# Ledger of designs, part 63: peptides against a protein of PDB entry 4Y8H

Target 1, 222 residues: chain A of PDB entry 4Y8H
Amino acid sequence: TTIVGVKFNNGVVIAADTRSTQGPIVADKNCAKLHRISPKIWCAGAGTAADTEAVTQLIGSNIELHSLYTSREPRVVSALQMLKQHLFKYQGHIGAYLIVAGVDPTGSHLFSIHAHGSTDVGYYLSLGSGSLAAMAVLESHWKQDLTKEEAIKLASDAIQAGIWNDLGSGSNVDVCVMEIGKDAEYLRNYLTPNVREEKQKSYKFPRGTTAVLKESIVNICD

## One batch from the design tools (peptide; made by RFdiffusion4, then SolubleMPNN)

Design b2_p21_3_s2 (from b2_p21_3, 11 letters changed)
Fold by OpenDDE base, seed 3:
Structure b2_p21_3_s2 (fold): chain B 222 residues (1-222), chain A 21 residues (1-21)
Amino acid sequence: as target 1 above (222 residues)
Amino acid sequence: MEKLAQEIAALEAASPPYAAP
């Protein structure tokens, strides 16, 4: 998995690859790793796919109930705190590594959370097996005061570095843009750099290409 | 439900407003 988050002048972008793996096996070529906690708070998940989905749904439901109870828009720090406390309670047994990002009445926010409940803050972040490949791009090209377009490009280039260089990452780039004063823009398959080309040759051999050398019928019932 | 809402409301009230840089 490669997941990234990048802050820009008026918001935050998160991006992810779309490969799911089971050891050496590609389980899904086009899985979704971007999860909605609330309309304007999204996360990217690495680690155990079931745990990332389940924990984000649980916190999403509790954030909705909290928002209704308080008559307030959800805050990214509230989601961060709820995720952190939940993950810490389970001592890292919930295998969720998250980049949490969003916009709220206090501005734009970008955080990371590890399975043991530690949290980090940054202007750019990467997690997953492709995080080093992504971070090499981020460290090379990140600057302050990024535009929306520059941040989407930087995030997508960082995910592509994971796609090309990390065995655990691949297929497509998903993006979610959260801009202050706008709805979240979820760009499913924003880039599809691994479209399977047409086969140059048909492997449909004519019948008889492999000669039948011998046929025998054996009765195996007495 | 009410206890969790109270704990979160207390945490939100205790969290200093993040000054946007």
Scores: peptide ipSAE 0.000, ipTM 0.199, DockQ to the pose 0.018
Fold by OpenDDE base, seed 5:
Structure b2_p21_3_s2 (fold): chain B 222 residues (1-222), chain A 21 residues (1-21)
Amino acid sequence: as target 1 above (222 residues)
Amino acid sequence: MEKLAQEIAALEAASPPYAAP
């Protein structure tokens, strides 16, 4: 998995690859690793796919209830705190590594969370097995005051570095853009650099390619 | 960024098509 987050001048972008693996096996070529916690708060998940999905749904449900109770738009720091406390309670046994990002009435936010409940803050972040490949791109090309378009490009270039260089990453780039004063823009399969071409050759040989050396008809009624 | 995009595009062009089984 390669997941990234990048802050820009008026919001935050997160991106992910779309490969799911089971050891050496590609289980899914086009899985979704971007999860909605609330309309304007999204996360990218690395680690155990079931744990990332389950924990983000649980916190998403509790954030909705909290938002209704408080009559306030959900805050990214509230989601961060709830995720952190939940993951810490389970001492890293919930294998969720998350980049949590969003916009709220306090601005744009980008955080990471590790399975043991540690949290980081940054203008750019990467997690997963492809995180070093992604971080090499981020460290080389990140600048202050990125535009939306520059941030989408930087995030997608960083995911592509994971796709090409990390065995645990591959297929497509998914993007979610959260800009202040706008709805979240979920760009499923924003880049599809690994479209399967038509196979030039077939191993479907015509009938008769293997010679029949012997034929016997047996009556099953004798 | 442009150089990296060119390097990625060159890698994409050199990469065998993803043989989805």
Scores: peptide ipSAE 0.000, ipTM 0.130, DockQ to the pose 0.042
Fold by OpenDDE base, seed 2:
Structure b2_p21_3_s2 (fold): chain B 222 residues (1-222), chain A 21 residues (1-21)
Amino acid sequence: as target 1 above (222 residues)
Amino acid sequence: MEKLAQEIAALEAASPPYAAP
């Protein structure tokens, strides 16, 4: 898995690859690793796919209830706190590594969470087996005051570095853009660099392609 | 750099210590 987050001047972008694996097997070529916690708070998940989905759904439900109870829009720091406390309670046995991002009344935010409940803050972050490949791109091309378009490009280039250089990453790039004062823009399959070409030849050979070298009829009934 | 340090400090201040399980 390769997941990234990038802050820009008016919001935050997260991106992910779309490969799911079971050991050496590609289980799914086009899985979704971007999860909605709330309308304007999204996360990218690495680690155990079931755990990333289940924990983000659980916290998404609790954030909705908290929003209703407080009569307030959900905050990214509230989602962060609920996630980290839940993950810490399970002592790293819930295999969720998350980049959490969003916009709220306090601005745009970008955080990471590890399975043991530790949290980090940054303007750019990467997690998963492709994180080093992604970070090489981020460290080389990140600057302050990125535009939306520059941040989408940087995030997608960082995911592509994981697709090309990490065995655990592949297929497509998914993107979610969260800009202040706008709805979240979920760009499923924003890039599809691994589209299979049309087969130039068929493996269906015409009848008679294999020559009969010898025929023998054996009567097996006396 | 300074804005990141402020965001880290704000996160640390907003993050109460973990209750022992």
Scores: peptide ipSAE 0.000, ipTM 0.135, DockQ to the pose 0.027
Fold by OpenDDE base, seed 4:
Structure b2_p21_3_s2 (fold): chain B 222 residues (1-222), chain A 21 residues (1-21)
Amino acid sequence: as target 1 above (222 residues)
Amino acid sequence: MEKLAQEIAALEAASPPYAAP
């Protein structure tokens, strides 16, 4: 998995690859690793896919209830706190490594969470097996005051570094853009750099293309 | 709901603001 988050001047972008693996097996070529916690708070998940989905759904439900109870729009820091406390309670046994990002009435936010419940903050972040490949791109090309378009490009280039260089990453780039004062823009398969080309030749042969050179019938019932 | 909201509010109040680096 390669997941990234990048802040820009008026919001935050997260991106992910779409490969799911089971050891050496590609289980899914086009899985979704971007999860909605709330309308304007999204999460990218690495680690155990079931745990990332389940924990984000659980916190998403509790954030909705909290938002209704408080009569306030959900905050990214509330989601972060709920996620980290839940993960900490399970002492790393919930295999969720998350990049949590969003916009709320306090601004745009980008955080990461590890399975043991530690949290980081940054203007750019990467997690997963492709995180070093992604971080090499981020460290090389990140600057202050990125535009939305520059941040989407940077995030997508960082995911592509994982796609090309990490065995655990592959296929497509998914993007979610969260801009202040706008709805979240979920761009499923924003880039599809691994479209299978048409086969140059047909390998369908008519029945009988392999000649039978010899046949012998032996009766085994006397 | 009420207990969870109170717990979250208490935790938010006790948590230092995450400063951008």
Scores: peptide ipSAE 0.000, ipTM 0.203, DockQ to the pose 0.020

Design b2_p21_3_s3 (from b2_p21_3, 11 letters changed)
Fold by OpenDDE base, seed 2:
Structure b2_p21_3_s3 (fold): chain B 222 residues (1-222), chain A 21 residues (1-21)
Amino acid sequence: as target 1 above (222 residues)
Amino acid sequence: MKELAERIAALEARSPPMAAP
């Protein structure tokens, strides 16, 4: 997995690859690793796919209830705190590594969470097996005061570095853009750099392609 | 403590209650 988050001047972008693996097997070529916690708060998940999905759904439900109870828009820091407390309670046995991002009335936010419940803050972040490949791109090309378009490009280039260089990453780039004063823009398969071309050769050979070298008739009935 | 309370108050002022649905 390769997941990234990048802050820009008026919001935050997150991106992910679309490969799911079971050891050496590609289980899914086009899985979704971007999860909605609330309309304007999204996360990217690495680690155990079932745990990332289940924990983000649980916290999404609790945030909706909290939002209704407080009569306030959900805050990214509330999602962060609920996630970290839940993960810490399970002592790293819930295999969720998350980049949590969003916009709220306080501004734009970008955080990471590890399975043991530690949390980091940054202007750019990467997690997963492809995180070093992604970070090499981020460290080389990140600058202060990115535009929306520059941040989408930087995040997509960082995910592509994971697709090309990490065995655990592959297929497509998914993007979610959260800009202040706008709805979240979920760009499923924003890039599809691994489209399979048409097969140049048929694997159907005509009859007689394999020569019969010897025939033997065995009577099985006495 | 005062600085934290002022920061919280400033954050609350930027986060008005949701309009009742």
Scores: peptide ipSAE 0.014, ipTM 0.379, DockQ to the pose 0.016
Fold by OpenDDE base, seed 5:
Structure b2_p21_3_s3 (fold): chain B 222 residues (1-222), chain A 21 residues (1-21)
Amino acid sequence: as target 1 above (222 residues)
Amino acid sequence: MKELAERIAALEARSPPMAAP
């Protein structure tokens, strides 16, 4: 998995690859690793896919209830705190590594969470097996005051570094853009650089390529 | 403690209650 988050001047972008693996096996070529916690708060998940999905749905439901109870728009820091406390309670046994990002009435936010419940803050972040490949791109090209378009490009280039260089990453780039004062823009399969071309050769030989030397019909119903 | 309370109050002032649907 390669997941990234990048802050820009008016919001935050997160991106992910679309490969799911079971050891050496590609289980899914086009899985979704971007999860909605609330309309304007999204996360990218690495680690155990079931744990990332289940924990983000659980916190998403509790954030909705909290929003209704408080009569306030959900805050990214509330989602961060709830995720952190939940993961810490399970001492890293819930294999969720998350980049949590969003916009709320307080501004744009970008955080990471590790399975043991540690949390980081940054202007750019990467997690997963492809995180070093992504971070090499981020460290080389990140600048302050990125535009939306520059941040989408930087995030997608960082995911592509994971797709090309990490065995655990591959297929497509998914993007979610959260800009202040706008709805979240979920760009499923924003890039599809691994579309398989048609095979030039067919392994279907014409009938008769292998000679039939002997045929015997046995009636099994006497 | 006072500075944190003032920062929280300033954040709350930027997040008014949602209008009832």
Scores: peptide ipSAE 0.018, ipTM 0.370, DockQ to the pose 0.017
Fold by OpenDDE base, seed 4:
Structure b2_p21_3_s3 (fold): chain B 222 residues (1-222), chain A 21 residues (1-21)
Amino acid sequence: as target 1 above (222 residues)
Amino acid sequence: MKELAERIAALEARSPPMAAP
Protein backbone atom coordinates (compact mmCIF):
# COMPACT_ATOMS: atom_id res chain seq x y z
CA THR B 1 0.00 0.00 0.00
CA THR B 2 1.00 3.58 -0.66
CA ILE B 3 -1.06 6.31 0.97
CA VAL B 4 -0.26 10.01 1.12
CA GLY B 5 -1.65 13.28 2.39
CA VAL B 6 -0.66 16.77 1.27
CA LYS B 7 -1.86 20.11 2.61
CA PHE B 8 -2.40 22.98 0.21
CA ASN B 9 -3.22 26.67 0.70
CA ASN B 10 -6.98 26.17 1.12
CA GLY B 11 -7.34 22.49 2.07
CA VAL B 12 -5.91 18.98 2.05
CA VAL B 13 -5.62 16.13 -0.43
CA ILE B 14 -5.22 12.44 0.34
CA ALA B 15 -4.39 9.76 -2.18
CA ALA B 16 -3.93 5.99 -2.29
CA ASP B 17 -3.00 3.15 -4.59
CA THR B 18 -5.58 0.43 -5.35
CA ARG B 19 -3.65 -2.87 -4.92
CA SER B 20 -4.64 -5.34 -2.24
CA THR B 21 -2.20 -8.19 -1.52
CA GLN B 22 -2.21 -11.46 0.39
CA GLY B 23 1.46 -12.30 0.70
CA PRO B 24 2.71 -12.77 -2.89
CA ILE B 25 -0.85 -12.75 -4.29
CA VAL B 26 -2.61 -9.72 -5.74
CA ALA B 27 -6.02 -10.20 -4.15
CA ASP B 28 -7.63 -7.08 -5.64
CA LYS B 29 -6.30 -4.80 -8.38
CA ASN B 30 -8.79 -2.00 -7.70
CA CYS B 31 -9.66 -1.86 -3.99
CA ALA B 32 -10.73 1.40 -2.33
CA LYS B 33 -8.36 2.59 0.42
CA LEU B 34 -9.98 6.01 0.94
CA HIS B 35 -12.70 5.98 3.58
CA ARG B 36 -15.21 8.63 4.58
CA ILE B 37 -15.37 9.35 8.31
CA SER B 38 -17.70 12.31 7.71
CA PRO B 39 -18.64 14.36 4.61
CA LYS B 40 -15.54 16.59 4.95
CA ILE B 41 -13.24 14.17 6.87
CA TRP B 42 -11.65 11.32 4.96
CA CYS B 43 -8.86 8.90 5.67
CA ALA B 44 -6.52 6.66 3.74
CA GLY B 45 -5.89 3.20 5.21
CA ALA B 46 -2.86 0.93 5.19
CA GLY B 47 -2.31 -2.37 7.03
CA THR B 48 -5.17 -4.85 7.42
CA ALA B 49 -7.90 -3.79 5.00
CA ALA B 50 -10.74 -5.13 7.16
CA ASP B 51 -9.42 -3.27 10.22
CA THR B 52 -9.02 0.03 8.34
CA GLU B 53 -12.59 -0.22 7.03
CA ALA B 54 -14.12 -1.35 10.33
CA VAL B 55 -12.36 1.24 12.53
CA THR B 56 -13.20 4.11 10.16
CA GLN B 57 -16.86 3.06 10.03
CA LEU B 58 -17.01 2.80 13.83
CA ILE B 59 -15.41 6.21 14.34
CA GLY B 60 -17.52 7.66 11.51
CA SER B 61 -20.67 6.55 13.34
CA ASN B 62 -19.44 7.96 16.66
CA ILE B 63 -18.43 11.23 14.96
CA GLU B 64 -21.93 11.57 13.52
CA LEU B 65 -23.46 11.02 16.98
CA HIS B 66 -20.99 13.49 18.49
CA SER B 67 -21.82 16.05 15.77
CA LEU B 68 -25.54 15.70 16.49
CA TYR B 69 -25.01 15.88 20.26
CA THR B 70 -22.82 19.00 20.03
CA SER B 71 -24.81 20.56 17.16
CA ARG B 72 -21.47 21.19 15.39
CA GLU B 73 -19.72 20.05 12.24
CA PRO B 74 -17.31 17.21 13.07
CA ARG B 75 -13.67 18.15 13.61
CA VAL B 76 -10.66 16.27 12.28
CA VAL B 77 -9.05 16.40 15.75
CA SER B 78 -12.14 14.70 17.22
CA ALA B 79 -11.85 11.89 14.68
CA LEU B 80 -8.10 11.70 15.38
CA GLN B 81 -8.68 11.46 19.14
CA MET B 82 -11.40 8.80 18.82
CA LEU B 83 -9.27 6.75 16.40
CA LYS B 84 -6.11 6.93 18.52
CA GLN B 85 -7.93 6.05 21.76
CA HIS B 86 -9.62 3.09 20.07
CA LEU B 87 -6.39 1.84 18.47
CA PHE B 88 -4.42 2.33 21.71
CA LYS B 89 -7.05 0.32 23.63
CA TYR B 90 -6.32 -2.61 21.31
CA GLN B 91 -2.51 -2.29 21.71
CA GLY B 92 -1.77 -2.52 17.97
CA HIS B 93 -3.89 -5.64 17.39
CA ILE B 94 -6.14 -3.57 15.11
CA GLY B 95 -3.82 -3.33 12.12
CA ALA B 96 -4.92 0.14 10.99
CA TYR B 97 -2.41 2.72 9.81
CA LEU B 98 -4.29 5.84 8.77
CA ILE B 99 -3.73 9.19 7.17
CA VAL B 100 -6.65 11.28 8.45
CA ALA B 101 -7.44 14.54 6.73
CA GLY B 102 -10.26 16.99 6.39
CA VAL B 103 -11.73 20.42 6.67
CA ASP B 104 -13.79 21.70 9.58
CA PRO B 105 -14.81 25.10 11.01
CA THR B 106 -11.28 25.40 12.49
CA GLY B 107 -9.53 24.92 9.12
CA SER B 108 -7.78 22.15 7.17
CA HIS B 109 -5.96 19.33 8.96
CA LEU B 110 -3.66 16.42 8.11
CA PHE B 111 -2.65 13.71 10.58
CA SER B 112 -1.35 10.15 10.65
CA ILE B 113 -2.18 7.38 13.11
CA HIS B 114 -0.29 4.15 13.74
CA ALA B 115 -1.88 0.91 14.94
CA HIS B 116 -0.64 1.41 18.53
CA GLY B 117 -2.37 4.82 18.69
CA SER B 118 0.56 7.18 18.10
CA THR B 119 -0.25 10.23 15.98
CA ASP B 120 1.75 12.60 13.83
CA VAL B 121 1.03 15.94 12.19
CA GLY B 122 2.52 17.35 9.01
CA TYR B 123 2.04 19.24 5.78
CA TYR B 124 2.80 16.04 3.87
CA LEU B 125 2.68 12.43 5.09
CA SER B 126 3.06 8.93 3.65
CA LEU B 127 2.29 5.47 5.05
CA GLY B 128 2.33 1.85 3.87
CA SER B 129 4.95 -0.37 2.23
CA GLY B 130 5.37 2.24 -0.51
CA SER B 131 5.79 5.11 1.98
CA LEU B 132 9.53 5.54 1.34
CA ALA B 133 9.02 5.66 -2.43
CA ALA B 134 6.25 8.21 -1.90
CA MET B 135 8.31 10.20 0.62
CA ALA B 136 11.22 10.47 -1.83
CA VAL B 137 8.86 12.29 -4.22
CA LEU B 138 7.30 14.38 -1.44
CA GLU B 139 10.69 15.49 -0.06
CA SER B 140 11.88 16.35 -3.58
CA HIS B 141 8.87 18.38 -4.72
CA TRP B 142 6.95 19.62 -1.67
CA LYS B 143 6.95 23.36 -1.07
CA GLN B 144 4.95 25.70 1.11
CA ASP B 145 1.82 27.36 -0.27
CA LEU B 146 0.88 24.63 -2.76
CA THR B 147 -2.16 25.22 -4.93
CA LYS B 148 -4.95 22.61 -5.11
CA GLU B 149 -3.68 21.45 -8.51
CA GLU B 150 -0.05 21.27 -7.37
CA ALA B 151 -1.07 19.27 -4.28
CA ILE B 152 -3.17 16.80 -6.34
CA LYS B 153 -0.25 16.38 -8.74
CA LEU B 154 2.27 15.94 -5.91
CA ALA B 155 0.06 13.41 -4.13
CA SER B 156 -0.60 11.47 -7.35
CA ASP B 157 3.12 11.49 -8.28
CA ALA B 158 3.96 10.20 -4.79
CA ILE B 159 1.39 7.37 -5.14
CA GLN B 160 2.82 6.54 -8.57
CA ALA B 161 6.27 6.22 -6.99
CA GLY B 162 4.75 3.52 -4.77
CA ILE B 163 2.95 1.89 -7.75
CA TRP B 164 6.19 1.61 -9.74
CA ASN B 165 8.66 0.78 -6.95
CA ASP B 166 6.72 -1.01 -4.18
CA LEU B 167 5.60 -4.63 -4.65
CA GLY B 168 2.71 -4.03 -2.23
CA SER B 169 1.37 -1.10 -4.28
CA GLY B 170 -0.12 -0.95 -7.75
CA SER B 171 -2.83 -0.32 -10.32
CA ASN B 172 -4.61 3.02 -9.93
CA VAL B 173 -4.50 6.29 -7.99
CA ASP B 174 -7.51 7.31 -5.92
CA VAL B 175 -7.70 10.91 -4.69
CA CYS B 176 -9.88 12.79 -2.23
CA VAL B 177 -9.71 16.59 -2.11
CA MET B 178 -11.07 18.48 0.87
CA GLU B 179 -11.10 22.24 0.30
CA ILE B 180 -12.36 24.82 2.80
CA GLY B 181 -15.84 26.01 1.88
CA LYS B 182 -16.44 23.19 -0.64
CA ASP B 183 -17.73 19.65 -0.62
CA ALA B 184 -15.18 16.85 -0.59
CA GLU B 185 -14.21 15.67 -4.08
CA TYR B 186 -13.73 11.91 -4.13
CA LEU B 187 -11.88 11.07 -7.34
CA ARG B 188 -12.05 7.28 -7.62
CA ASN B 189 -9.49 6.04 -10.14
CA TYR B 190 -8.20 9.57 -10.78
CA LEU B 191 -5.29 7.95 -12.61
CA THR B 192 -5.42 4.53 -14.28
CA PRO B 193 -1.81 4.07 -15.49
CA ASN B 194 -2.04 0.23 -15.60
CA VAL B 195 -4.89 -0.40 -18.05
CA ARG B 196 -4.27 -3.75 -19.70
CA GLU B 197 -3.78 -3.44 -23.43
CA GLU B 198 -5.82 -5.56 -25.78
CA LYS B 199 -4.18 -8.87 -26.59
CA GLN B 200 -2.66 -8.77 -30.07
CA LYS B 201 -3.45 -12.50 -30.58
CA SER B 202 -6.15 -14.94 -29.57
CA TYR B 203 -4.78 -17.94 -27.69
CA LYS B 204 -7.97 -19.97 -28.25
CA PHE B 205 -7.20 -22.90 -30.52
CA PRO B 206 -9.73 -25.16 -32.30
CA ARG B 207 -10.23 -28.73 -31.06
CA GLY B 208 -7.59 -31.01 -32.55
CA THR B 209 -4.78 -28.40 -32.42
CA THR B 210 -2.97 -30.78 -30.06
CA ALA B 211 -2.48 -34.02 -32.00
CA VAL B 212 -3.15 -37.33 -30.24
CA LEU B 213 0.11 -39.27 -30.75
CA LYS B 214 -1.02 -42.54 -29.12
CA GLU B 215 -4.22 -43.94 -27.69
CA SER B 216 -4.59 -47.11 -25.62
CA ILE B 217 -7.89 -48.43 -24.35
CA VAL B 218 -7.54 -50.85 -21.45
CA ASN B 219 -10.57 -52.82 -20.42
CA ILE B 220 -10.27 -53.19 -16.64
CA CYS B 221 -13.02 -55.87 -16.53
CA ASP B 222 -11.11 -58.48 -18.70
CA MET A 1 -7.58 23.83 33.38
CA LYS A 2 -8.47 27.53 32.97
CA GLU A 3 -6.19 27.88 29.91
CA LEU A 4 -7.75 24.80 28.34
CA ALA A 5 -11.24 26.15 28.97
CA GLU A 6 -10.27 29.48 27.41
CA ARG A 7 -8.76 27.67 24.41
CA ILE A 8 -11.93 25.60 24.04
CA ALA A 9 -14.10 28.71 24.32
CA ALA A 10 -12.02 30.42 21.63
CA LEU A 11 -12.42 27.36 19.38
CA GLU A 12 -16.17 27.26 20.02
CA ALA A 13 -16.47 30.95 19.15
CA ARG A 14 -14.80 30.18 15.79
CA SER A 15 -17.00 27.12 15.31
CA PRO A 16 -20.63 28.23 15.39
CA PRO A 17 -23.34 25.62 15.86
CA MET A 18 -24.57 23.92 12.73
CA ALA A 19 -27.52 25.73 11.31
CA ALA A 20 -30.51 23.48 11.65
CA PRO A 21 -31.27 22.24 8.13
Scores: peptide ipSAE 0.033, ipTM 0.437, DockQ to the pose 0.016
Fold by OpenDDE base, seed 3:
Structure b2_p21_3_s3 (fold): chain B 222 residues (1-222), chain A 21 residues (1-21)
Amino acid sequence: as target 1 above (222 residues)
Amino acid sequence: MKELAERIAALEARSPPMAAP
């Protein structure tokens, strides 16, 4: 998995690859790793796919209830605190590593959370097995005061570094853009750089390509 | 105490109640 978050002048972008793996096996070529906690708060998940999905749904539900109870738009720091406390309670047994980002009435926010409940703050972040490949791109090209377009490009280039160099990452780039004063823009398969080309040859051999040397029919019922 | 209350009030002023649907 490669997941990234990048702050820009008026918001935050998160991006992810779309490969799911089971050890050496590609389980899914086009999984979704971007999860909605609330309309304007999204996260990217690395680690155990079931845990990332389940914990983000649980916190998303509790954030909705909290928003209704308080009559206020949900804050990214509230989602961060709820995720942190939940993950810490389970002492890292919930294998969720998250980049949490969003916009709220206080501004744009970008955080990371580890399975043991530690949290970081940054202008750019990467997690997952492809995080070093992504971070090499981020460290090389990140600047202050990025535009929306520059941040989407930087995030997508960082995910592509994971796609090309990390065995646990692959297929497509998903993006979610959260800009202040706008709805969240979820760009599923924003880049599809791994479309399988048409096969140059047919692998359908004619019948009889493998000769039958002997046939025998045995009745097994008396 | 005062500074925290002022910060909370400034945050609440920026976080108006959700318009009822």
Scores: peptide ipSAE 0.025, ipTM 0.410, DockQ to the pose 0.016

Design b2_p21_3_s4 (from b2_p21_3, 7 letters changed)
Fold by OpenDDE base, seed 4:
Structure b2_p21_3_s4 (fold): chain B 222 residues (1-222), chain A 21 residues (1-21)
Amino acid sequence: as target 1 above (222 residues)
Amino acid sequence: MEELAQEIRRLEENSPPYSAP
């Protein structure tokens, strides 16, 4: 997995690859690793896919209840706290590594969470097996005061570095853009750089293409 | 729920202003 988050001047972008693996096997070529916690708070997940999905859904539900109870739009720090407390309670046994990002009445936010419940903050973040490949791109090309378009490009380039260089990453780039004062823009398969080309030839051959050199019929009942 | 709401309010109040580098 390669997941990234990048802050820009008026919001935050997260991106992910779409490969799921089971050891050396590609289990899914086009899985979704971007999860909605709330309308304006999204999460990218690495680690155990079931755990990332389940924990984000659980916290998403509790954030909705909290939002209703407080009569306030949910805050990214609230989601962060709920996630980290839950993960910490399970002492890293929930295999969720998350980049949590969003916009709320206090601004735009970008955080990461590790399975043991530690949290980080940054202007750009990467997690997953492709994180080093992604970080090489981020460190090389990140600047302050990124535009939305520059941040989407940077995030997408960082995910592509994972796609090309990490065995655990591949296929497509998913993006979610959370801009202040706008709805979240979820761009499923924003880039599809690994479309299978059409086969130049058919490998269907007529019966008899391979010559039969010998035939023997054996009665099994004798 | 109330304790969590209080803890979240406390975190919200202690959240560094958006302008913190």
Scores: peptide ipSAE 0.000, ipTM 0.283, DockQ to the pose 0.019
Fold by OpenDDE base, seed 1:
Structure b2_p21_3_s4 (fold): chain B 222 residues (1-222), chain A 21 residues (1-21)
Amino acid sequence: as target 1 above (222 residues)
Amino acid sequence: MEELAQEIRRLEENSPPYSAP
């Protein structure tokens, strides 16, 4: 997995690759690693795919109830705190590594969470097996006051670094853009750089293409 | 907290087979 988050001048972008693996096997070429916690709060998941999906759905449900109870829009820090407390309670047995991002009435936010419940904050973050490949791009090209378009490009280039250099990452780039004062823009398969070319030849041969060169009848009964 | 732990157990039981992104 390669997941990234990048803050820009008026919001935050997250991106992910779309490969799922089971050891040395590609289980899914086009899995979704971007999850909606609330309309304007999204996360990217690395680690155990089941755990990332389950924990984000659970916290998404609790955030909705909390929002209704408080009559307030959901806050990224509330989602962060709920995820942190939950993951810490399970002492890393829930294998969820998350980049949590969003916009709320307090502004734009970008955080990471590890399976043991530790959290980080930054203007750019990467997690997963491709995180170092992504971080090499982020450290090289990140600047203050990115535009939305520059942040989408930077996040996409960082995911591509994981796709090309990490065995655990591959296929496509998914993007979610969360801009202040707008709805979240989920760009499923924003880039598809690994589309298989059409086969130049058909491997269907006419019947009889393989000639019988020799036949032998062996009696197996004495 | 107990309801959350029950919902997690329910989610674990219904979780798709182990896959790592």
Scores: peptide ipSAE 0.014, ipTM 0.338, DockQ to the pose 0.062; fails the geometry check
Fold by OpenDDE base, seed 3:
Structure b2_p21_3_s4 (fold): chain B 222 residues (1-222), chain A 21 residues (1-21)
Amino acid sequence: as target 1 above (222 residues)
Amino acid sequence: MEELAQEIRRLEENSPPYSAP
């Protein structure tokens, strides 16, 4: 997995690859690793796919209830705190590594969470097996005051570095853009750089390509 | 649930806007 988050001048972008693996096997070529916690708070998940999905759904439900009880839009720090406390309670046995990002009435936010419940903050973040490949791109090309378009490009280039250089990453780039004062823009398959080319030849050989060299009929009844 | 909602609200009210460091 390669997941990234990048802050820009008026919001935050997260991106992910779309490969799911089971050891050496590609289980899914086009899985979704971007999860909605609330309309304007999204996560990218690495680690155990079931745990990332389940924990984000659980916190998403609790954030919705919390928003109703408080009569307030949910805050990214509230989601962060709920995720942190939940993951810490399970002492890293829930294999969720998350980049949590969003916009709320306090501004745009970007955080990471590890399975043991530690949290980090940054202008750009990467997690997963492709994180080093992504970070090489981020460290080389990140600047302050990125535009929305520059941040989407940087995030997508960082995910592509994971796609090309990490065995655990592949296929497509998903993007979610969260801009202050706008709805979240979920760009499923924003890039599809691994479209299968047409086969140069059909592997359907003409009937009779394999010659019958010998036929023998053995009667088993005496 | 209510206690957690109150504690989160308290944390939200006391948390300065996280400007990126």
Scores: peptide ipSAE 0.000, ipTM 0.264, DockQ to the pose 0.019
Fold by OpenDDE base, seed 5:
Structure b2_p21_3_s4 (fold): chain B 222 residues (1-222), chain A 21 residues (1-21)
Amino acid sequence: as target 1 above (222 residues)
Amino acid sequence: MEELAQEIRRLEENSPPYSAP
């Protein structure tokens, strides 16, 4: 997995690859690793796919209840705290590594969470087996005051570094853009760099390529 | 943990109520 988050001048972008693996096997070529916690709060998940999905759904449900109870828009820091406390309670046995991002009435936010419940903050983050490949791109090209378009490009280039260089990453690039004052823009399969080309040759030989040397029909009914 | 909880509370107190669309 390669997941990234990048802050820009008016919001935050997250991106992910779409490969799921079971050891050496590609289980799914086009899995969704971007999860909605709330309309304007999204996360990217690495680690155990079932755990990332289950924990984000659980916190998403509790954030909705909290929002209704408080009569307030959901906040990224509330989701962060709930995820952190839940993961810490299970001492890393829930294999969820998350980049949590969003916009709320306080602004744009980008955080990461590790399975043991530690959290980081940054302007750019990467997680998963492809995180080093992604971080090499981020460290080389990140600058302060990115535009939306520059941030989408940077995040997509960082995911592509994982797709090309990490065995655990592959297929497509998914993107979610959360801009202040706008709805979240979920761009499923924003890039599809691994479309299989048409085969130049067929390995189907025409009938008669191999001569039949002998045929015998035997009646086996008594 | 305590600093983050304080910052969350500070941000929560200063945020406007959700205007349902």
Scores: peptide ipSAE 0.000, ipTM 0.277, DockQ to the pose 0.020

